# Peptides against a protein of PDB entry 6FBK: the designs that were tried, part 79

Target 1, 90 residues: chain A of PDB entry 6FBK
Amino acid sequence: EDTGVRVELAEEDHGRKSTIALRLWVEDPKKLKGKPKDNGAIEFTFDLEKETPDEVAQEMIESGFFHESDVKIVAKSIRDRVALIQWRRE

## One batch from the design tools (peptide; made by RFdiffusion4, then SolubleMPNN)

Design b2_p27_5_s2
Fold by OpenDDE base, seed 1:
Structure b2_p27_5_s2 (fold): chain B 90 residues (1-90), chain A 27 residues (1-27)
Amino acid sequence: as target 1 above (90 residues)
Amino acid sequence: SFSEKSRRRAEERERREEEERRLREEL
């Protein structure tokens, strides 16, 4: 599924930490009702043991990056990337 | 900001993991 939101590693993952550095940006502004306030990539860390994509997406909505209606799209994009990173670590 | 808060959580986690590793290696 093309969510129109891209999530990638912001730095090399050595598989040593429970945290990963991520970068999120909107590839297609027509895919989302909301837009990042800064019109740029959002950099953040994700704790593979403590955090969930839904919680992080909700924090982004609360910070005003996206409209509430897009929370599931944002969460899915994070989830899909995190799953790929976890698979690569194995 | 969101990004700063996220980074602080990661730094705190890393510090804890390093401390736990150090304590384990000293035993």
Scores: peptide ipSAE 0.583, ipTM 0.864, DockQ to the pose 0.780
Fold by OpenDDE base, seed 3:
Structure b2_p27_5_s2 (fold): chain B 90 residues (1-90), chain A 27 residues (1-27)
Amino acid sequence: as target 1 above (90 residues)
Amino acid sequence: SFSEKSRRRAEERERREEEERRLREEL
């Protein structure tokens, strides 16, 4: 499924920390409500033990990056990438 | 900002994990 949102590792994952550095950018400019400060992507960390994709996506919406209607799309993109990273750690 | 808050949470988590590791190594 093309969500129009891409999530990738912002840093090399050594599998040692509970946190990972992620970068999220939108391929559809209509889905971006605000300006990301960096090179058109939102950089953030994700705690694999304490955070959920839904909570992080909601925080991004509250910060003005996305419309409320896109929360589930953003959360899914984060979830899918996190799942792949967790699988590679094993 | 969102990104700055996120980075600060991770830095705090890393410091706690390092402190817990040091405390275990001293025992």
Scores: peptide ipSAE 0.584, ipTM 0.862, DockQ to the pose 0.721
Fold by OpenDDE base, seed 4:
Structure b2_p27_5_s2 (fold): chain B 90 residues (1-90), chain A 27 residues (1-27)
Amino acid sequence: as target 1 above (90 residues)
Amino acid sequence: SFSEKSRRRAEERERREEEERRLREEL
């Protein structure tokens, strides 16, 4: 499903760390509440063992990047990308 | 910022993993 939100690796993943560097950007400008830094993308790390997509998405909402109504869309986009990265590590 | 906090969490995790590895190698 097209969420209008894209999530990609910000750094090469060697599968050695529990953390990964991610970059998130929005294709639909209506979903942005504020202007993200770094030319429209939000950079963040994700701990594959300790963090959840829902918690990280909620923290982005609290930081003013998105509307509360889009939290599940953001979380889904993170979850889907993380799943793909985990499958590639296997 | 959000991104700075996220990076600091990762750095703390990496430090802990390195410390745990050193302790294991010394035993």
Scores: peptide ipSAE 0.582, ipTM 0.861, DockQ to the pose 0.760
Fold by OpenDDE base, seed 5:
Structure b2_p27_5_s2 (fold): chain B 90 residues (1-90), chain A 27 residues (1-27)
Amino acid sequence: as target 1 above (90 residues)
Amino acid sequence: SFSEKSRRRAEERERREEEERRLREEL
């Protein structure tokens, strides 16, 4: 599913840590309900054991990067990438 | 910032995991 948001590894994943370094940016703003306040790539870490895509996405909204209406799109983009990374670790 | 806070959480987690591993290896 095309969310209009891209999430990629910011660092090489060796599969040794519960945390991964990610980078998120907007590819297609038209896929979002609102306009992102920051057009730059957002760098962040994700704890595979302790964090959820929804919580991290909500924190991004609260930080002013995106509108509240886009929280689920952002969360989905994170979730999809995290799942791919987890599958690749197998 | 969001990114700095995120990085700090990861650094704390990694430090804890390393400590737990060391303690397990010493037992």
Scores: peptide ipSAE 0.582, ipTM 0.864, DockQ to the pose 0.807

Design b2_p27_5_s3
Fold by OpenDDE base, seed 1:
Structure b2_p27_5_s3 (fold): chain B 90 residues (1-90), chain A 27 residues (1-27)
Amino acid sequence: as target 1 above (90 residues)
Amino acid sequence: SFSEKSKKRAEERREEEEKKREEEEKK
């Protein structure tokens, strides 16, 4: 499913840290409530042990990047990318 | 900002992990 939200690694993952550096950008400008500061993408870290995609997505909503109605779409995009990264670490 | 808070959490996590490793090496 194309969510219109893209999540990628912001740096190479060596599988050593519990955290990963991610970059998120919106392919559909209509879904972006606020403009990201850095080159049209939101940079953040994700703790594979302590954080959940839903919590991080909700924090992005509260920060004004997206509408509340898009929280599940954002969370799904993060979840899908994190799952792929975890698969590569195994 | 969101990004600053997120990166700060990751740095704190790294420091905690380093501290734990150092404490284990001292045993």
Scores: peptide ipSAE 0.548, ipTM 0.834, DockQ to the pose 0.753
Fold by OpenDDE base, seed 4:
Order: C-alpha cells, then sequence, then structure tokens
Structure b2_p27_5_s3 (fold): chain B 90 residues (1-90), chain A 27 residues (1-27)
C-alpha cells in the first residue's frame, strides 16, 4: 500500500534490544510542516515493548511535523515497518 | 515526548560514531 510515507531502520538490528532506531520521511514535501532536515527524514528511537505506532504518530503531530489528517497514514507506516522488523526477529 | 526520542537517537548516533572511530584507531 502506497501511503506516501516511508519508514526504515536507521541502524542495524541485531535483535538484542527492545529499542530500535527508525528513519521516517514523506514523499510529498507538502505534507511536512516546517523546514525539512537536510535529508528530509526524521530519526527517532522506538521501544517495541512500550510504544505504539499511533502514540508516536500523535507525538509527531503535536510536535508540528505533520497535519492531523495524516496521523493514521504515519501510524500505519510505522506499524507496517515495526511488524516487518518483529517478523525478522522471529 | 517525540523530542526525547529524537534526542535519544542523536545520542545513540554519537556513540556509534565514536565506537566506529575507536575501531578504526585500533586497526
Amino acid sequence: as target 1 above (90 residues)
Amino acid sequence: SFSEKSKKRAEERREEEEKKREEEEKK
């Protein structure tokens, strides 16, 4: 599914810790609020045990990175990547 | 907060870069 939002690992995952580094960027720059960083991507840690994609997406909106209308798209993109990472760990 | 997540990642990146530099110095 093309969400226009991409999420990837920002580090090598050895499956040893519950936290992972993620990189998120939007294909449409109009969906970004403020000046995009040099690479147009956002890097952040995600705790696989404590956090949810919906909560993190909401935090990004509260921080002004995205419009509220895009929260579900952002959350889905994070969820899909996290699910893939967890699948690879098993 | 999201700012804390970003700060944590920035710290981790600095540690990774430092470790990489130390490994290069040991070669």
Scores: peptide ipSAE 0.468, ipTM 0.780, DockQ to the pose 0.056
Fold by OpenDDE base, seed 2:
Structure b2_p27_5_s3 (fold): chain B 90 residues (1-90), chain A 27 residues (1-27)
Amino acid sequence: as target 1 above (90 residues)
Amino acid sequence: SFSEKSKKRAEERREEEEKKREEEEKK
């Protein structure tokens, strides 16, 4: 499913820690609120043991990075990437 | 908060860069 939101690893994953660095950006700049970094992407840590994509996405919305209507799209994009990362660790 | 997550990543990146420099200086 094309979400229009891209999520990638912001660091090399050695599978050694539960916290990973992610980079997120939107293909449509008008969907981004606030002040993204110069590269147009947002970088953040994600704890695979403690956090959920839905919670993190909601926090982004509450911080004004996205419109509330996009929370599920953002969450899905994070979830899909996280699932892929976890799959690669197995 | 998301701000904390972003700050944590920024700190981690700085530490990684510092560690890399220190390791290169030891060579």
Scores: peptide ipSAE 0.463, ipTM 0.779, DockQ to the pose 0.145
Fold by OpenDDE base, seed 3:
Formats: structure tokens, C-alpha cells, sequence
Structure b2_p27_5_s3 (fold): chain B 90 residues (1-90), chain A 27 residues (1-27)
């Protein structure tokens, strides 16, 4: 499913840390409520042990990056990327 | 900001992991 939200590794994952550096951006400008810093993407870290995609997505909404209606889309994008990263670590 | 808070959490986690490694090396 093309959610119009892209999540990628911001740094190379060596598989040694419980955290990963991620970069999130939207292809549809209508979904972007706030203005991200840096190069048009939101940079953040994700703790594979302590954080959930839903919680992080909710934080982004509360920070004004997206509309509340897009929480699940954002969460899914994070979840899908995290799942792929975890899969590659195995 | 969101990104700053997120990165700070990761730094704290890194420090925790580093501390664990140091404790293991001392054994």
C-alpha cells in the first residue's frame, strides 16, 4: 500500500544498537501539516525495545507535523520500515 | 522539538548500553 509517507534509515544500521535513526517524509504535501526541519524530512530515532510506531506517530501528530486523521498512516509507515529493519537484523 | 527529544532518548539509550558494556568488561 502506497501511503504517501516514506520512512528510511537516516544512518547505516549495524544491528548493534537498540535504536535506529530514521527519516520520514511525505510525497503528498497535503498530508504535511507542519514544516519539517532539515531537507524536508522529519529525522528521529526509534527504540526497537521501548517505543511503538503508534506512540511515535502520535507524538508527530501532537507536534503538528500531520493531521490526527493520518496517525494510522504514519504509524503504518514506521511499522513497516521497522519490521523490514528487524527482519534484516535476523 | 520532536526530533530533538527523539534523538535525546536515543542518546540516553546509547549511554545505558555503553555502561552495560563497561560493566561487562570489568567482569
Amino acid sequence: as target 1 above (90 residues)
Amino acid sequence: SFSEKSKKRAEERREEEEKKREEEEKK
Scores: peptide ipSAE 0.549, ipTM 0.834, DockQ to the pose 0.687

Design b2_p27_5_s4
Fold by OpenDDE base, seed 1:
Structure b2_p27_5_s4 (fold): chain B 90 residues (1-90), chain A 27 residues (1-27)
Amino acid sequence: as target 1 above (90 residues)
Amino acid sequence: SFSERSRRRAEEREREEKEEEEELEEE
């Protein structure tokens, strides 16, 4: 399913730390409420051991980056990328 | 908060860029 939200690694993953850097951008700029830096991408840290995609997506909503109706789309996009990163580390 | 996550990433990037610059200056 195309979420219209893209999530990538913002750093090289050596698989040594639980914290990773992620970059998130949207294909539809109308879904971003904030002023994205760096050509519409947002960078943030994510702890693979302690944090969930749903919690981080909710924090983005609370910070005004997205509308509340988009929280599930954002959470899914983070979850899908995190799952791929975790699979590559195994 | 999400702003704290973004700040932590910016500080990490600045440290990585500084370490890379220091390594290049020692060569």
Scores: peptide ipSAE 0.490, ipTM 0.791, DockQ to the pose 0.059
Fold by OpenDDE base, seed 5:
Structure b2_p27_5_s4 (fold): chain B 90 residues (1-90), chain A 27 residues (1-27)
Amino acid sequence: as target 1 above (90 residues)
Amino acid sequence: SFSERSRRRAEEREREEKEEEEELEEE
């Protein structure tokens, strides 16, 4: 379950909108490519209705934030957090 | 792109911070 990648809400989720703000960081900063401004964390929007964790993770790799070998662990970390958020909304 | 997602989040956060600052200035 520990992917070495953490994903959390970057804002309070009131369950009113399909879009949420997520914050992502890695336990090993060597895996995060680039210089994130926010102390090694990156923030991004995610649409719970239209988007998939795999697609967003792939966008991160294409943007150079992670190595291609890490796509699946990034996607899993996003998926696990999104599933928890969706469960809390029910 | 991921850069567009990050930009949208940054714009949202700047709006939230501005609304909080405005609320604090009105008190």
Scores: peptide ipSAE 0.490, ipTM 0.792, DockQ to the pose 0.054
Fold by OpenDDE base, seed 4:
Structure b2_p27_5_s4 (fold): chain B 90 residues (1-90), chain A 27 residues (1-27)
Amino acid sequence: as target 1 above (90 residues)
Amino acid sequence: SFSERSRRRAEEREREEKEEEEELEEE
């Protein structure tokens, strides 16, 4: 399913720490609120053991990066990437 | 907050860049 939101690793994952660096951007700039820095990509840390994609997506909404209506697609995009990272670590 | 996550990532990146620069200066 294409969410129009892309999430990738912002660093090499050696599988040694629970915290990872993620990069997120949207294909449609109309989905971003305000002026995106760094060509529409944002970077952030995510703890694979302590945090959920829904919590991080909600923090992005509260910070004004996305519309409230897009929180679920943002959360899904993070979740899908995190699941792939966890699968690769096994 | 998301700003704290972004700051932590920026500080991590700055540390990685500094460590790489120090390794290159030791060669």
Scores: peptide ipSAE 0.488, ipTM 0.790, DockQ to the pose 0.058
Fold by OpenDDE base, seed 2:
Structure b2_p27_5_s4 (fold): chain B 90 residues (1-90), chain A 27 residues (1-27)
Amino acid sequence: as target 1 above (90 residues)
Amino acid sequence: SFSERSRRRAEEREREEKEEEEELEEE
């Protein structure tokens, strides 16, 4: 299902480190708060071993990128991408 | 914080770009 939030790798994943670089952008500009950088995309690190999509999504909302009501959408988008990355590493 | 994640990613990108430049200069 389309979440209206896209998450992709911001770097090539060689499967060597537990951390990955992710790029996130919102297809619906109505979901964004404030001024997104880089044409509405944001980049961030995610540790596959230590971090959860829910925690990172909450941090984004606390930083004012999204409304609290969108936390689950953001978390799902991160989770779905992370799951695909983990699947490709196996 | 998310700002720390974004900063870490920016620092990583700058390092990757620098390493790629150094590799190209060594060839």
Scores: peptide ipSAE 0.488, ipTM 0.790, DockQ to the pose 0.063

Design b2_p27_6_s1 (from b2_p27_6, 9 letters changed)
Fold by OpenDDE base, seed 2:
Structure b2_p27_6_s1 (fold): chain B 90 residues (1-90), chain A 27 residues (1-27)
Amino acid sequence: as target 1 above (90 residues)
Amino acid sequence: GSVSVVRTEKRDFTVYTGEEAEEVKAL
């Protein structure tokens, strides 16, 4: 599913540590219910072993990056990238 | 464009706007 939200590695992944840097931005704002004023990019760390996409997405909502109604689509975008990274590490 | 940091209890979010955002999106 195309969430309209893109998540990429913000650093090279050597597959050694559980913490990685991710970069997230909106590619298709029509997929979101909210309308972020600025179409910027957000960079953040993510612990592959300890953290969940849902909690990070919630942090973004609480910080005002996205509308609360879009928490699940944001979480899904993170989850999809994390899964891909995990599969690549195998 | 600008680069700033939003600090939360659990992590920091680096925020890129304007041209800075376009540059990192192109990486």
Scores: peptide ipSAE 0.804, ipTM 0.960, DockQ to the pose 0.837
Fold by OpenDDE base, seed 1:
Structure b2_p27_6_s1 (fold): chain B 90 residues (1-90), chain A 27 residues (1-27)
Amino acid sequence: as target 1 above (90 residues)
Amino acid sequence: GSVSVVRTEKRDFTVYTGEEAEEVKAL
């Protein structure tokens, strides 16, 4: 499923620490119900052992980056990237 | 373009806009 939200590693992952740096941006705004005003990018840390995509997505909504109705699509985009990172670490 | 930091209770969010955003998207 194409969420229209892209998430990439913001640093090289050596598979040595639980905390990684991610970068997120809207690639297809038509996939979102809200209308982000700027086409920017957001960098943030994510703890693979302690945190969940839903929690981080909720933090982004609370910070005003996305509309509340888009929390699940944002969380899914993070989850999908995190899964790929974890699979690569196996 | 600009680079700024939004500080929340749990973490910091680094925000790129304009040309700065386009540069990091291309990495």
Scores: peptide ipSAE 0.803, ipTM 0.960, DockQ to the pose 0.829
Fold by OpenDDE base, seed 3:
Formats: structure tokens, sequence, C-alpha cells
Structure b2_p27_6_s1 (fold): chain B 90 residues (1-90), chain A 27 residues (1-27)
């Protein structure tokens, strides 16, 4: 499913570190219940071994990047990208 | 455009806006 939220690697992944850099932005705001006024991009680290997409999404909500009702769609977008990265590493 | 950092308990979020955002989206 197209979440309308895009997540990409912000760095080259050599498959050596558990921590990666990700970049996230909204491509289709219609798919979000909240309507972020500023359509920017967010770059952040993600520990493949210790962290979950839901936790990071919640951090973004608490920081005011997204509405609370969109936590699951944001988490899914992160999860989908992380899964692809992990599958590539294997 | 601008680049800023939002610090949380667990991590920093680098925030790109305007043209800066468009540039990184195009990478």
Amino acid sequence: as target 1 above (90 residues)
Amino acid sequence: GSVSVVRTEKRDFTVYTGEEAEEVKAL
C-alpha cells in the first residue's frame, strides 16, 4: 500500500552498521489525516537492532511533525523501508 | 529554505525546508 510517505536511505548502506540514516517526507498529503503545513524532509538515525518504527514514529508525533492519528501510517512507511534494507542485507 | 535540528531524548531530527528539502528529496 502506498502510504503517501516516502522513506529513503540518507547514506550508502554497506551492511556493516546496525545504525542507518533515513530520510522521510510526505509525497501525498491526502493520505494523511493531519495536514502538515510545511512539506519538508526529516533525516534521522535508526538502529536496526534496538529500535522499532512505531517508537520512532511516536517520537515524530511528540515532536510535532505529524498528527497523532497518523502515527501508524508513518510507522508503516518506516517499517516498509527498513524491511527492504534488511532484505537487501541478507 | 533552511536546515535545522530538532533534538529529542533518543535522537536528533535534521529538518529540511524549502529549496533545501527539494534538493535532498531529489537525491
Scores: peptide ipSAE 0.804, ipTM 0.961, DockQ to the pose 0.838
Fold by OpenDDE base, seed 4:
Structure b2_p27_6_s1 (fold): chain B 90 residues (1-90), chain A 27 residues (1-27)
Amino acid sequence: as target 1 above (90 residues)
Amino acid sequence: GSVSVVRTEKRDFTVYTGEEAEEVKAL
């Protein structure tokens, strides 16, 4: 399902380390309940072994990047990309 | 455009705005 939030690798993944760099931005703001005033991009690390998309999404909410009502859609966008990365590593 | 860092307890978030954002979105 299209969340309206795009998540991509911010680096090449050689499948060697558990920590990856991701880049996230809004492609379709109509999919969000909140209205982020800025349409930028956010880069961050993600530990494939230790962290969860929900935790990282909550950090973004606490930092003011998204409205609290959008935490699940943000988490899903991260989860979907992480799943693809993990499947590609197999 | 600009590049800035938002620091949290768990990690840093690098934030791109304006032209800087458009450049990284195109990568």
Scores: peptide ipSAE 0.802, ipTM 0.960, DockQ to the pose 0.841

Design b2_p27_6_s2 (from b2_p27_6, 8 letters changed)
Fold by OpenDDE base, seed 2:
Structure b2_p27_6_s2 (fold): chain B 90 residues (1-90), chain A 27 residues (1-27)
Amino acid sequence: as target 1 above (90 residues)
Amino acid sequence: GSVSVVETEKRKFTVYTGEAAEEAKAL
């Protein structure tokens, strides 16, 4: 499912550590209920073993990056990419 | 364009805007 939010690795993943760097940005603003002020990109770390996409998405909402109504779509975007990364590691 | 940092209790978010964002998206 296309969330309209793009999430990519911000670094090479050698599959050796639980923490990875991700980069997130909006490709299709129409998919979001909120209206981001700037079409920028956000880079952040994510612990594959300890953290959840929902937690990180909530942090982004609290930081003002997205409207609260879009927390689930942001979380899904992160989850989908994380799933792909984990699949690749196997 | 600019690059800035927003820090939460759990992590730091590096924020790219303008040309910096376009470059970051292309990497």
Scores: peptide ipSAE 0.792, ipTM 0.956, DockQ to the pose 0.865
Fold by OpenDDE base, seed 3:
Structure b2_p27_6_s2 (fold): chain B 90 residues (1-90), chain A 27 residues (1-27)
Amino acid sequence: as target 1 above (90 residues)
Amino acid sequence: GSVSVVETEKRKFTVYTGEAAEEAKAL
C-alpha cells in the first residue's frame, strides 16, 4: 500500500556496506494524520544489520519531523525500501 | 531553500528545504 512517504537511496548501493544512505520525504500528506508544515526531505544513514525501521521512525518523531500518530506509517515506508534494497542484494 | 543538520544520539539527519529539497527529491 502507498504510504504517501517516499524513501530512496541517497547513494549508489554496491552491496558492500551494511550502512546505507536514505532520503525520505512526504509525497501525499493526506496519508498522514499529522501535518508536517515543511515539504522537505530528510537524509540519514541506516545500518541494515543493527537498526530497525521502527527505531529510526521513533527518532524522527522525537526530533519533531512527524507526529507520533504517524510513527508506523513512517516506519513502514522505511521498511519497504530497506526490503527492496536487501532483495536486490541477494 | 536550505540544508541543515539535526543530530540525535544515534545519527544525524540532513534536512533539505525549499529548492534544496526539490533538488534532493530529483536525485
Scores: peptide ipSAE 0.792, ipTM 0.956, DockQ to the pose 0.865
Fold by OpenDDE base, seed 4:
Structure b2_p27_6_s2 (fold): chain B 90 residues (1-90), chain A 27 residues (1-27)
Amino acid sequence: as target 1 above (90 residues)
Amino acid sequence: GSVSVVETEKRKFTVYTGEAAEEAKAL
């Protein structure tokens, strides 16, 4: 399913580090229940071995980036990109 | 446009707005 949230690598992945830089933004705000203040982008690190998309999504909610009802859709967008990155590394 | 940082207990989030965001989305 298209979450309307896009997540991309913010750096080239050589498959050597467990920590990667990701960049996230909303492409289709209609997919979200909440209404983000602006159409910006968020850049952050993600540890492929230690962290989960749900945890990071929750941090974003607590920081006020998204409405609490959108935690799962944000987490899914991160999870989907992480899966692609991990599949590429194999 | 601007670039700012929001820090949580676990990490920092670099936030791009305006033209800075458009540039970031294109990278």
Scores: peptide ipSAE 0.791, ipTM 0.956, DockQ to the pose 0.866
Fold by OpenDDE base, seed 1:
Structure b2_p27_6_s2 (fold): chain B 90 residues (1-90), chain A 27 residues (1-27)
Amino acid sequence: as target 1 above (90 residues)
Amino acid sequence: GSVSVVETEKRKFTVYTGEAAEEAKAL
């Protein structure tokens, strides 16, 4: 499913660290219930072993990056990318 | 365009806007 939110690696992944850098931005704002305040990009770390996409998405909501009604779509976008990264590491 | 940092209790978010964002999206 296309969330309209794109998540990419912000660094080259050598599969050595549990913590990775991700970059996130909105490609299709029509997919979101809320209206994004800016068409920017957000870069952040993510611990593949300790953290969950839902928790990080919630942090973004609390920081004002997205509307609370979009927490699940943001979390899904992160989850899908993380899953792909984990798959490549195996 | 600009690059700024939003710090939470758990992590730091680097925020790109304008041309900085367009460059970041292209990487």
Scores: peptide ipSAE 0.791, ipTM 0.956, DockQ to the pose 0.863

Design b2_p27_6_s3 (from b2_p27_6, 8 letters changed)
Fold by OpenDDE base, seed 4:
Structure b2_p27_6_s3 (fold): chain B 90 residues (1-90), chain A 27 residues (1-27)
Amino acid sequence: as target 1 above (90 residues)
Amino acid sequence: GSVSVVKTEKRDFTVYTGEEAERVKKL
């Protein structure tokens, strides 16, 4: 399912570190319940071994990047990209 | 456009807006 939220690697992944840099932005705002006024991009680290997409999504909500009702769709977008990265590493 | 940092308890979020956002989206 297309979440309307795009997540990409912000750096080249050599498959050596548990921590990766990700970049996230909204491509289709109609998929979100909230209305982010700024169509920006957010860059952040993610520990593949210790962290979860839901935790990071919640941090974004608390920081005001997204509406609380969109926490799961944001988490899904992160999860989907992380899964692809993990599968590529194997 | 601008680049700023939003700090949380767990991590920092680098925030790109305007032209800076459009630049990094194309990388």
Scores: peptide ipSAE 0.810, ipTM 0.963, DockQ to the pose 0.848
Fold by OpenDDE base, seed 2:
Structure b2_p27_6_s3 (fold): chain B 90 residues (1-90), chain A 27 residues (1-27)
Amino acid sequence: as target 1 above (90 residues)
Amino acid sequence: GSVSVVKTEKRDFTVYTGEEAERVKKL
């Protein structure tokens, strides 16, 4: 499902580290309930072993990047990319 | 465009805006 939020690797993944760098931005703002003032991009680390997409999404909401109603759609976008990365590592 | 850092208890978020955002979106 297209969340309207895009998540990409911000670095090359050699499949060695549990921590990866991700970059996230909104491609289709119509799919969000909130309306971010800036169409920017957010770069962050993600620990594949210790962290969850929901936790990181919540951190983003608390930081004011997204509306609270969009926490699940943001989390899903992160989860989808993380899944692809993990599948590619196999 | 600009690049800034938003620090949380658990991690740092690097924030790209304007032309800097458009640049990194193409990488």
Scores: peptide ipSAE 0.811, ipTM 0.963, DockQ to the pose 0.844
Fold by OpenDDE base, seed 1:
Structure b2_p27_6_s3 (fold): chain B 90 residues (1-90), chain A 27 residues (1-27)
Amino acid sequence: as target 1 above (90 residues)
Amino acid sequence: GSVSVVKTEKRDFTVYTGEEAERVKKL
């Protein structure tokens, strides 16, 4: 499903480390229940071995980037990108 | 546009706004 949230690598992945840099932004705001005030982008690290998309999404909610009602859609967008990255590493 | 950092207990979030955001979205 198209979450309306875009997640991309913020750096080239050489498959060497468990931590990667990701960049996230909203492409289709009507997919979200909340309405982010700024159409910006967020860059962050993600540990492929130790962290989960749900945890990181929750951190974003707590930081005020998204409404709490959108935690699952944000987590899904991260999960989908992480899965793709992991598949490419194999 | 601007670039800022939001520091949390677990990690830092680099925040791009305005023209800066539009630039990084196209990388």
Scores: peptide ipSAE 0.810, ipTM 0.963, DockQ to the pose 0.835
Fold by OpenDDE base, seed 3:
Structure b2_p27_6_s3 (fold): chain B 90 residues (1-90), chain A 27 residues (1-27)
Amino acid sequence: as target 1 above (90 residues)
Amino acid sequence: GSVSVVKTEKRDFTVYTGEEAERVKKL
């Protein structure tokens, strides 16, 4: 499903590190229940071995980047990208 | 446009706005 939230690698992935840099932004705001007024982008690290998309999404909610009602959408967008990265590493 | 850092307990979030955001979205 198209979450309306785009997540991309913020660096080249050589498959050597468990920690990667990701960049996230809203591409289709109508997919979100909340209405972020900022059309910015967020860059962050993600540990493929120790962290979960739900945890990171929750951190973003707590930081005020997204409305709490959109935590699952944000988590899914991260999860989908992480899955692609992991599959590519295989 | 601007670039800022939001520090949390677990990680830092680099925040791009305006022209800076549009730039990185195209990378």
Scores: peptide ipSAE 0.811, ipTM 0.963, DockQ to the pose 0.835

